# Designs tried in a protein design run: peptides against a protein of PDB entry 6B4J. Part 180

Target 1, 315 residues: chain A of PDB entry 6B4J
Amino acid sequence: DITMQWYQQLQDASMQCVLTFEGLTNSKDSQAKKIKMDLQKAATIPVSQISTIAGSKLKEIFDKIHSLLSGKPVQSGGRSVSVTLNPQGLDFVQYKLAEKFVKQGEEEVASHHEAAFPIAVVASGIWELHPRVGDLILAHLHKKCPYSVPFYPTFKEGMALEDYQRMLGYQVKDSKVEQQDNFLKRMSGMIRLYAAIIQLRWPYGNRQEIHPHGLNHGWRWLAQILNMEPLSDVTATLLFDFLEVCGNALMKQYQVQFWKMLILIKEDYFPRIEAITSSGQMGSFIRLKQFLEKCLQHKDIPVPKGFLTSSFWRS

## One batch from the design tools (peptide; made by RFdiffusion4, then SolubleMPNN)

Design b1_p23_8_s4 (from b1_p23_8, 12 letters changed)
Fold by OpenDDE base, seed 3:
Structure b1_p23_8_s4 (fold): chain B 315 residues (1-315), chain A 23 residues (1-23)
Amino acid sequence: as target 1 above (315 residues)
Amino acid sequence: MEELRKRIKELEEEVEKLEEQRR
């Protein structure tokens, strides 16, 4: 399976990255520990500062992240920090930065859907300049949300139930599995972030270049989802999240074929979702159905709430 | 699922052709 090979390749690359900076992470040297902490803060704090408030602030954050990745010193916590402080500093920062972007999907976007867009545009812009960060974003995303690949992890013989639950994306703490609503909320956030990344370009970059992971991957994602048997509640939830965020962009890009896809979803895939949906889980399906029917009726998909406008960039 | 998969495949092929024409 080509999709699974791609998944595995990204995971392997991520693992290799971790091994590369293991010296930094495992060092007992006080200076190395300090450097690690400073680099971690420098990589993650700017991402946490991303907001929908002003385009100018977003640019400052982007520039800071880019500067850090470019080997330039940046101010973090009142200190000058550079990836050059350690030979493994760049790899470490790239990994932690990518991890943080995905975490913002998991946490911030999950709670505030509109936050997907400013986070995504920065991520996309950084990905364009630093492809390795992009690969690591995918690796982290895929690991936390296998549905972003998409694939549905299967239980294997001899596997512990908790490990299987973790593979499915559930958090398991002290032998307690995460509640379904919280699980779906986190998955939604990550899918929404992904859907935003694939459609957004950093406005101050070289737009002549092809998006490093563009809307064609969105099409692929949809096709792969539809080729899979739906999962109860999960498929309906994430399909809605995805279409709400990037449906407008996909519509503009693929036009007639996109509408064919929506019709296919309505006519052929909805019955399959409905067949596996219990009465208690019908809410997600109904939401998806209503959204898609409205889009088909109006022959339009609305621009998602929180989409970055020209006014945002002038602020 | 077979019919659905067939229709999806056909649609994927259409899109692939369009993408090739854009490159």
Scores: peptide ipSAE 0.509, ipTM 0.924, DockQ to the pose 0.834
Fold by OpenDDE base, seed 4:
Structure b1_p23_8_s4 (fold): chain B 315 residues (1-315), chain A 23 residues (1-23)
Amino acid sequence: as target 1 above (315 residues)
Amino acid sequence: MEELRKRIKELEEEVEKLEEQRR
């Protein structure tokens, strides 16, 4: 399976990255610990500062992240920080930065869906300039949300139930599994972030270059989802999240073919979702159904709430 | 465009086959 091979390659690359900076993370030296903490803050704080308020502030954040990844010194916590402070500094920063982008999907976007767009445009722009960060974003995303690949983890003989639940993306703490609503909220945030990344380009970059992970991957994702049996509540939820965020962009790019896909979803895939939907899970199904029916009726998908406009970039 | 059409056709064919397997 080509999809699973791709998944595994990204996971392997992520694991190799961790091994490369293990010396920095495991160091008992006080100076190395200080450098690690400074680099971690420098990589993660700018991402947490991303907001929907002003394009100028977003540019400042982008420039700071790019400068850090380029080996230039940046100010963080009142200190000058550079990846050159340690031979493993760049690998560590790339990994932590990628991890933080995915965490923002899991946390911030999960709670505030509109936050997907400013986070995604920065992530996309950084990915364009630093492909390794993009691969690491995918690796982190795929690990936390296998539905972003997409694939459905299978229970293997001899596997502990808790490990299987973790593979499915659930958080398990003290033998307590995360509630379904919280799980779906986190998965939704990550899918929405991904759907935003694949359609957005940093406006101050070289626009003539091809998106490093563009809408063709959105089409692939949809095709793969439709080729899989739906999961109860999960498929209806995430399919809605994905289409709400990137459906307009997919419509513009694929036009007639996109509408054929939507018709395929309505006619062929809806009955499959319905068949596995319990009475208590009808909310997600109804939401998806109403969305698609409205889109098909109007022959239009609305621009998602929070989409960045020209006025945002002038602020 | 041709590649896209091929992919959609393949998807449609796959879905059809799955439906046939369920009937």
Scores: peptide ipSAE 0.364, ipTM 0.821, DockQ to the pose 0.048
Fold by OpenDDE base, seed 5:
Structure b1_p23_8_s4 (fold): chain B 315 residues (1-315), chain A 23 residues (1-23)
Amino acid sequence: as target 1 above (315 residues)
Amino acid sequence: MEELRKRIKELEEEVEKLEEQRR
């Protein structure tokens, strides 16, 4: 399975990255600990500052992240910080930055769907300039949300139930599994972020280059989802999230083929979702149904709420 | 599912052809 091979390659790369900077993370030296903390803050704080308020602020954040990744000193917490402070500094920063982007999907986007777009455009722009960060974003995303690959983890013989639950993307703390609503909320946030990344390009970059992980991956994601048996509540939820965020972009790019895909979803895949949907899970199903029916009726998918406009970039 | 998979495959082939034409 090509998809699973790709998944595993990204996970292996991520693991190797962690091993590479173990010297920095495990150091007992006071100076090394200070450097680690400074680098971690420099990598993550700018991402947390991303907002929908102004394009100019977003550019400043982007420039700071890019400068840091380029080996230039940046101001963080009142200190000058550079990845050159430690031989493992760049690897560490790339990993933590990627992790933070995914975390913003999991937390911020989950709670505020519109936040997907400013986060995604920065992530996309950084990915274009720093491909390794993009790979690490995927690795973190895939690990937290296997549905972003997509695949459904299977229970293996000898596996602990808690480990299986974690593989499915659930948080398990003190032997208590996360509530389904919270789980779906987090998964939704990550899928929405992903759907935004694959369609957005940083406006101040070289637009002549191909998107490093563009809408063709969105098409692949849809195709793969439709080739899988649906999961109760999960499939309907995430399919809606994905289409709401990137459906308009997919429509513009793939046109006739996109509408064929939507018809296939409605006619062939919907009955399968319905068959596994319990009475208590009808909400996600109905939401998806209404969305698809509206889109097919109007022959249009609306631009998602929060989509960045030219006016945003002039602010 | 088999029919759906077939139709998806056909659609993927159509899209692949279009993407090749864009390159």
Scores: peptide ipSAE 0.509, ipTM 0.925, DockQ to the pose 0.842
Fold by OpenDDE base, seed 2:
Structure b1_p23_8_s4 (fold): chain B 315 residues (1-315), chain A 23 residues (1-23)
Amino acid sequence: as target 1 above (315 residues)
Amino acid sequence: MEELRKRIKELEEEVEKLEEQRR
């Protein structure tokens, strides 16, 4: 399966990256530890500062991240920090940066859906300039949310239940699996972030270039989802999240073909979701139903709330 | 599901052709 091969390649690359900077992360040397912490902060703090407040601030954050990845010194915590401080510094920063983007999907976007757009546009812009960061974003995303691939992890003989739950994306702490609502919330955040990334371009970059991971991957994602049997609650939730965030962009890009796809979803796939939906899961089901019906009726998909406008970039 | 898969595949092929034309 091409999708699974792609998934595995990204995971392998991510694992290899971890191995490359293991010397930095496992060092007992005080100076190395200091460098590690400084680099980690320099990579992650700017991402945490991303907000919907002003485009100018977002540009500053982008420039800082790009400078760091370019080997230039940046100010972090009152110190000058550079990836050149350690031979593994760049690999480490790329990994931690990518991890942080996904974490913002998992946490910030999960709680505030509109936050997907400013985070995604920075991620997309950085990805354009630093492809390795993009690959690592996908690797982290896929590991935490296999539904972003999409694939459904299977239980293997001899596997512990907890390990299977983790593969499905659940957090398991002290032999306690997270509640379904929290799980879906985190998955939603990550899917929404992904859906935003594939459609957004950094406005100050070379927009004539092809998006490094564009809407064609959104089309692929939908096609792959529809080729899979729906999962209870999960499919209805994430399909809605995805379409709400990138449906308008897909509509504009693929036009007639998109509407054909949407009709297929409503007529052929939605009944399958309905068939596996229990009374306790009616919320996600109804939400998806209403969304599909509204879109088909109006022959339009609304621009998602939080979409960045020209006025945002002038602020 | 098989019919759905067939229809999706056909639609993917249509989109692929359109994407090729854009390049």
Scores: peptide ipSAE 0.504, ipTM 0.924, DockQ to the pose 0.832

## One batch from the design tools (peptide; made by RFdiffusion4, then SolubleMPNN)

Design b1_p24_1_s1 (from b1_p24_1, 14 letters changed)
Fold by OpenDDE base, seed 1:
Structure b1_p24_1_s1 (fold): chain B 315 residues (1-315), chain A 24 residues (1-24)
Amino acid sequence: as target 1 above (315 residues)
Amino acid sequence: SLEEKILEEAEKKFNEKLEEFEKK
């Protein structure tokens, strides 16, 4: 499967990155440990500071991240920090930064859907300038959320149930699997972040360049989902999340072809989702149904709540 | 690239699915 080959290439690249900075992460030297912690904070704190409050603050955060990745010193925790402090510093920072973006999808976006847009626009802008960060974002995202590829991990003979659950994206702590609602919430956050990334461009960059991972990947994702058997609760939930966030952008890009796809989803694919939906999962099903019906009736996909406007960038 | 091939394959499969749907 060509999709699985691509997924494996991303995972291999991510693993190779980890091996590259293993010396830094496994060092017992006190100075190396200090550098590691400083670099980790410098990479992750700016991402955690991303908010919907002001475009000017978002620009400051972007500039700080870009400066760090460019080998310039940045202030973090009251100290001057640079990736040049260790030969493995850049690889480590790129990996941790990418991991943090995905974590913000998993946590912040999961709880506050509107947070997807400011996080995504920074991620997209950084990806444009630092392609390796983008590849690592995909690696982290797809590993935590296989449904973002999309594929459904399969149980293999001899596999422990817990390992299979982890492959599906569940968190398992102390032999306890997370509740389905928490699982879906995290998956939703990551899908929403992804859907935002593929449509947003950093406004202060060279917008004449092609988006490094644009709406064509959104179209591909939908096409692939339609060629897969639906998964109970998961498909209805994530399909809604995806369409709510990037449906408007896809509509504008693909026009008539988009509407044909939406009709196909409603008339052909949706009954297959219904057939596997239990009474306890009707919430996600009904939400998707209402969304599709409303969009088809009005011949419009609404701009998602939290979409960044010109006024945001002037603040 | 592998990525381009994935995009092309997805488009092809989608078009096939649409054609099948339109015939019903």
Scores: peptide ipSAE 0.373, ipTM 0.886, DockQ to the pose 0.791
Fold by OpenDDE base, seed 2:
Structure b1_p24_1_s1 (fold): chain B 315 residues (1-315), chain A 24 residues (1-24)
Amino acid sequence: as target 1 above (315 residues)
Amino acid sequence: SLEEKILEEAEKKFNEKLEEFEKK
């Protein structure tokens, strides 16, 4: 499977990245430890500061991240920090930055769906300038949420149940698997972040260039999902999340072809989801149903709540 | 690239599925 090969390539690259900065992360030297912590903070704190408050603040955050990745010194925690402080500094920062973006999907977006857009536009802009960060974002995202690929991890002979659960994206702590609602919430956040990334461009970049991971990947994702058997609760939840966030953009891009896809979803795929939906899972099912029906009836996909407007960038 | 191949394959599969659906 070409998709699995691509997924594995991303994971291999991510693992290789970890190996490259292992010297920094495993160092017992006090100075190296200090550098590591400073770099980690410099990489992650700006991402945590991303908010829907003002475009000007978002630009400042972007510029800080870009400066750091460009080898320039940045102020973090009252200190001047640079990736040049250690030979593995850049690799480490790229990895931690990418990890943090995905974590914001998993946590912040999961709780506040509108947060997807400011996080995604920064991620997209950084990806455009720093392709390795983008690859690492995909690696982290797809590992935590295989449904973002999409693929369904399979149980292999001899595999522990807990390991299989982790492969499916569940958190397992002290032999306790997370509750289904928490799992779906995290997956939703990551899918929403992904759906936002593929459609957004940093407005202060070179817009003439092709998006490094654009809407064509969204189209691919939908196509792939439709060729897979639905999973109970998961498919209905994530398909809704995806369409709510990027459906409008896909509609504009693919026009008639998009509507054919949507009809196919409603008439062919949705009944298959219904067939596997239990009474306890009716919430996600009904939400998807209502969304599809509304969109088809109105012949429109609404702009998602939280979408960044020109007024946001003037603030 | 692998990415390009994935995109092409997905598009092909989708078109095939659409054709099958339209024939029903």
Scores: peptide ipSAE 0.406, ipTM 0.898, DockQ to the pose 0.779
Fold by OpenDDE base, seed 3:
Order: structure tokens, then sequence, then C-alpha cells
Structure b1_p24_1_s1 (fold): chain B 315 residues (1-315), chain A 24 residues (1-24)
């Protein structure tokens, strides 16, 4: 399976990255520990500061992240921090930055779906300049949300139940599995972030390059989902999340082909979702149903709430 | 590239599914 090979390559690259900066992370030296902490803060704090408030502030955050990745010193916590402080500093920062972007999907976007767009546009812009960060974003995303690949992890003989649950994306703490609603909320956030990334380009800079991971991957994602058996609650939830965020962009890009896909979803795939939906999962099902019906009726996918406008960039 | 192959396979499978759907 080529998709699984791709998944594994990204995971291997991520693991190799971790091994590369192991010296920094495992060092008992006080200076190395300080550098690690400073680099971690420098990589993650700017991402946490991303907001929908002003385009100018977003640009400042982007510039700071880019500067850090470019080997320039940046101010963090009142100190000058640079990836050049340690030979493994760049690898560490790239990894932690990518991890933080995905975490913002998992947490911030999960709670405030509009936050997907400012986070995604920064992530996309950084990905364009720093492809390794993009690969690491995918690696983190795929690991936390296998449905973003998409694939459904299978239970293997001899596997612990908790490990299987973790592979499915559940958090397991103190032998307690995460509640389904919280699980779906986190998965939704990550899918929404991904759906935003694939459609957004950083508006600043003179770049004529193609999107490093654009809408063609969104089309691929939908195609793959439709070729898989639906999962109860998961498929209805994430399909809605994906279409709500990037459906408008896909409609504009693929036009008639998009509508054929949407009809296929409604007429062929949706009944299969219905067949596996329990009474307790009707919320996600109904939401998807209403969305599909509305879009098909109006022959339009609305621009998602929180989409960044020209006025945002002028603020 | 591996990504190109993934995209091509996805498109192929989708087209096959569409054709099957249209024949119904």
Amino acid sequence: as target 1 above (315 residues)
Amino acid sequence: SLEEKILEEAEKKFNEKLEEFEKK
C-alpha cells in the first residue's frame, strides 16, 4: 500500500529527527538543558500567540518563527535565542515547532474552530520556506490523527488494548481511555487545521512556487475516505469538519468534479454512514446530513467562518 | 514521487467509483 509507505516514511523521518537531537534532549549538562528549554520556548510560544485579532501581529509571529528557523537570533523570554547555540538546535526546533502546530489543532482549533485559519496560514507559509517542518507537521498529524492520512489502525495479535487505543488516536492516561466526545473534538480540530493548511498560502513574499501540500491532497483525502468503510461517529464527524473548512475551496478548484463527489457522498456513501450510526451518534450524522442537503440545494459551499479576509491583513 | 503515485491512485479509484455510481 503506497499510502502506508508514505505514512511510514514520514514517521521514520520524524523518528530519525528525534534521534538526531537526542544529544540535546538527554544531556545532563546544565547549559545544554538551558539551551533546550530556551529553544523549546522560542519554537512554541510564538505559535501559541497566533490569534484572529490582527494581520500585523500574525506577520510578526511569522517573521519571528522564520527568523528562528533561519539561524537568526530571536528574543524569547527576555533572552536572545538561536538554533546555532547547539549543533542539534535546528532539528530540535523544527520538530517542536511542527509538534506545536499540530497541538494547536488538537487543542485551540478543537475549542475554537475559527482559529484554524490564522494557525494554518502561518503553518503553510513556514512549510513553504522550510519543507522539513512540513514533513514533520504531517508526521505529527498522522500519528495523532490516523484519519488525516486516512487509514484505520487495526488491532494486531499480541497488542495491548491501550496501545491499540493510542494508535486510534485516543489518549490513555492512568489506564483510563479518553471519552469519545473529547476524542472526536481533538480529531476534529486536527482535521480542520489540515483542511485549512491545504488551501491557504502565506500572502507575503515574492513566491511563484506551488503550494507544498495543496488542495490536490484534499481531493486525495476525500477520495480515500470514500474508498474506505465508514467508522461509526468518526467518519460523519470528520467528513463534516473537512468539508466545512475546505469545501468552498475544493468547489472553486474542482467545480463539476467536486459536485459529482458531493452527490456521490450524499447518495452512495451517506447511507452507509447511516447504517452504522447508533442513536447516541445521531448528532454528528444529522449535522453532516443537513450540511450536505443545504449545499446540494443551494449549489454552494459557504465560506467557512473565520476565513481570513483582506481586511484582516490590513489590520 | 511517492506523493504523485498516491495522488494518481486516489484519482483512479475515485474515477472508478464515479463510473460505477453513474451506471446505477
Scores: peptide ipSAE 0.398, ipTM 0.896, DockQ to the pose 0.806
Fold by OpenDDE base, seed 5:
Structure b1_p24_1_s1 (fold): chain B 315 residues (1-315), chain A 24 residues (1-24)
Amino acid sequence: as target 1 above (315 residues)
Amino acid sequence: SLEEKILEEAEKKFNEKLEEFEKK
């Protein structure tokens, strides 16, 4: 499976990245520990400050992240911080930055769906300038949410149940597995973030260049989902999330092909979802049903709530 | 690239699925 090969390649690259900065992370030297913490804060705090409030603030955040990744000093926590403070500083910052973007999908977007767009546009812009950050975003995203690849992890002989649950994306703490609703909420946030990233371009970049991970990957994602057996509750939930966020963009790009796909979902794939949906899981099923019916009836996919407009960038 | 191959394969499989659906 070439998809799994690609997934493994991303994971291997991520693992190698971790190994490259072990000297920084494992150091017992007081100064090295301070540098590590300063770099970690410099990488992650700007991402946490991303909001839907003003485009000007978003630009400031972007510029700070880009400056940091470019080896320039930035102010963080009242200190001047640079990746040049340690030979492993750049690798560490790239890894932690990518991790934080995915974490914002898992936490912030999960709770506030509109937050996907400002986070995604910054991530996309940074990815364009720093491809390694993009690869690490994918590595973190796909590891936490295998459904973003997509694939459904399978239980292997000799595997511990908890390890299998973690592979599925569940959090397992103190031998207790995460509740299904919390699990789906986190997965939804990550899928929504991904769906936003693949369609957004940083407006102050060189738009003549091809998106480093654009809507063609969204089209691929849908194609692969449709060729997989649906998973109870998960498929209905995430398919809705994906289409709600990037369906309008896909419609504009793929036009007639998009509508053929949507009809295929409604007429062929949706009954398969229905067949595996229990009475207790009707919420996600009904939501997907209503979305598909509305879109097909109106021959339109609405622009998602929270989509960044020209007025946002003028603020 | 591996990514390009994945994209091509996915598109092919989708088209095949669509054709099968249209024949019903």
Scores: peptide ipSAE 0.400, ipTM 0.896, DockQ to the pose 0.781

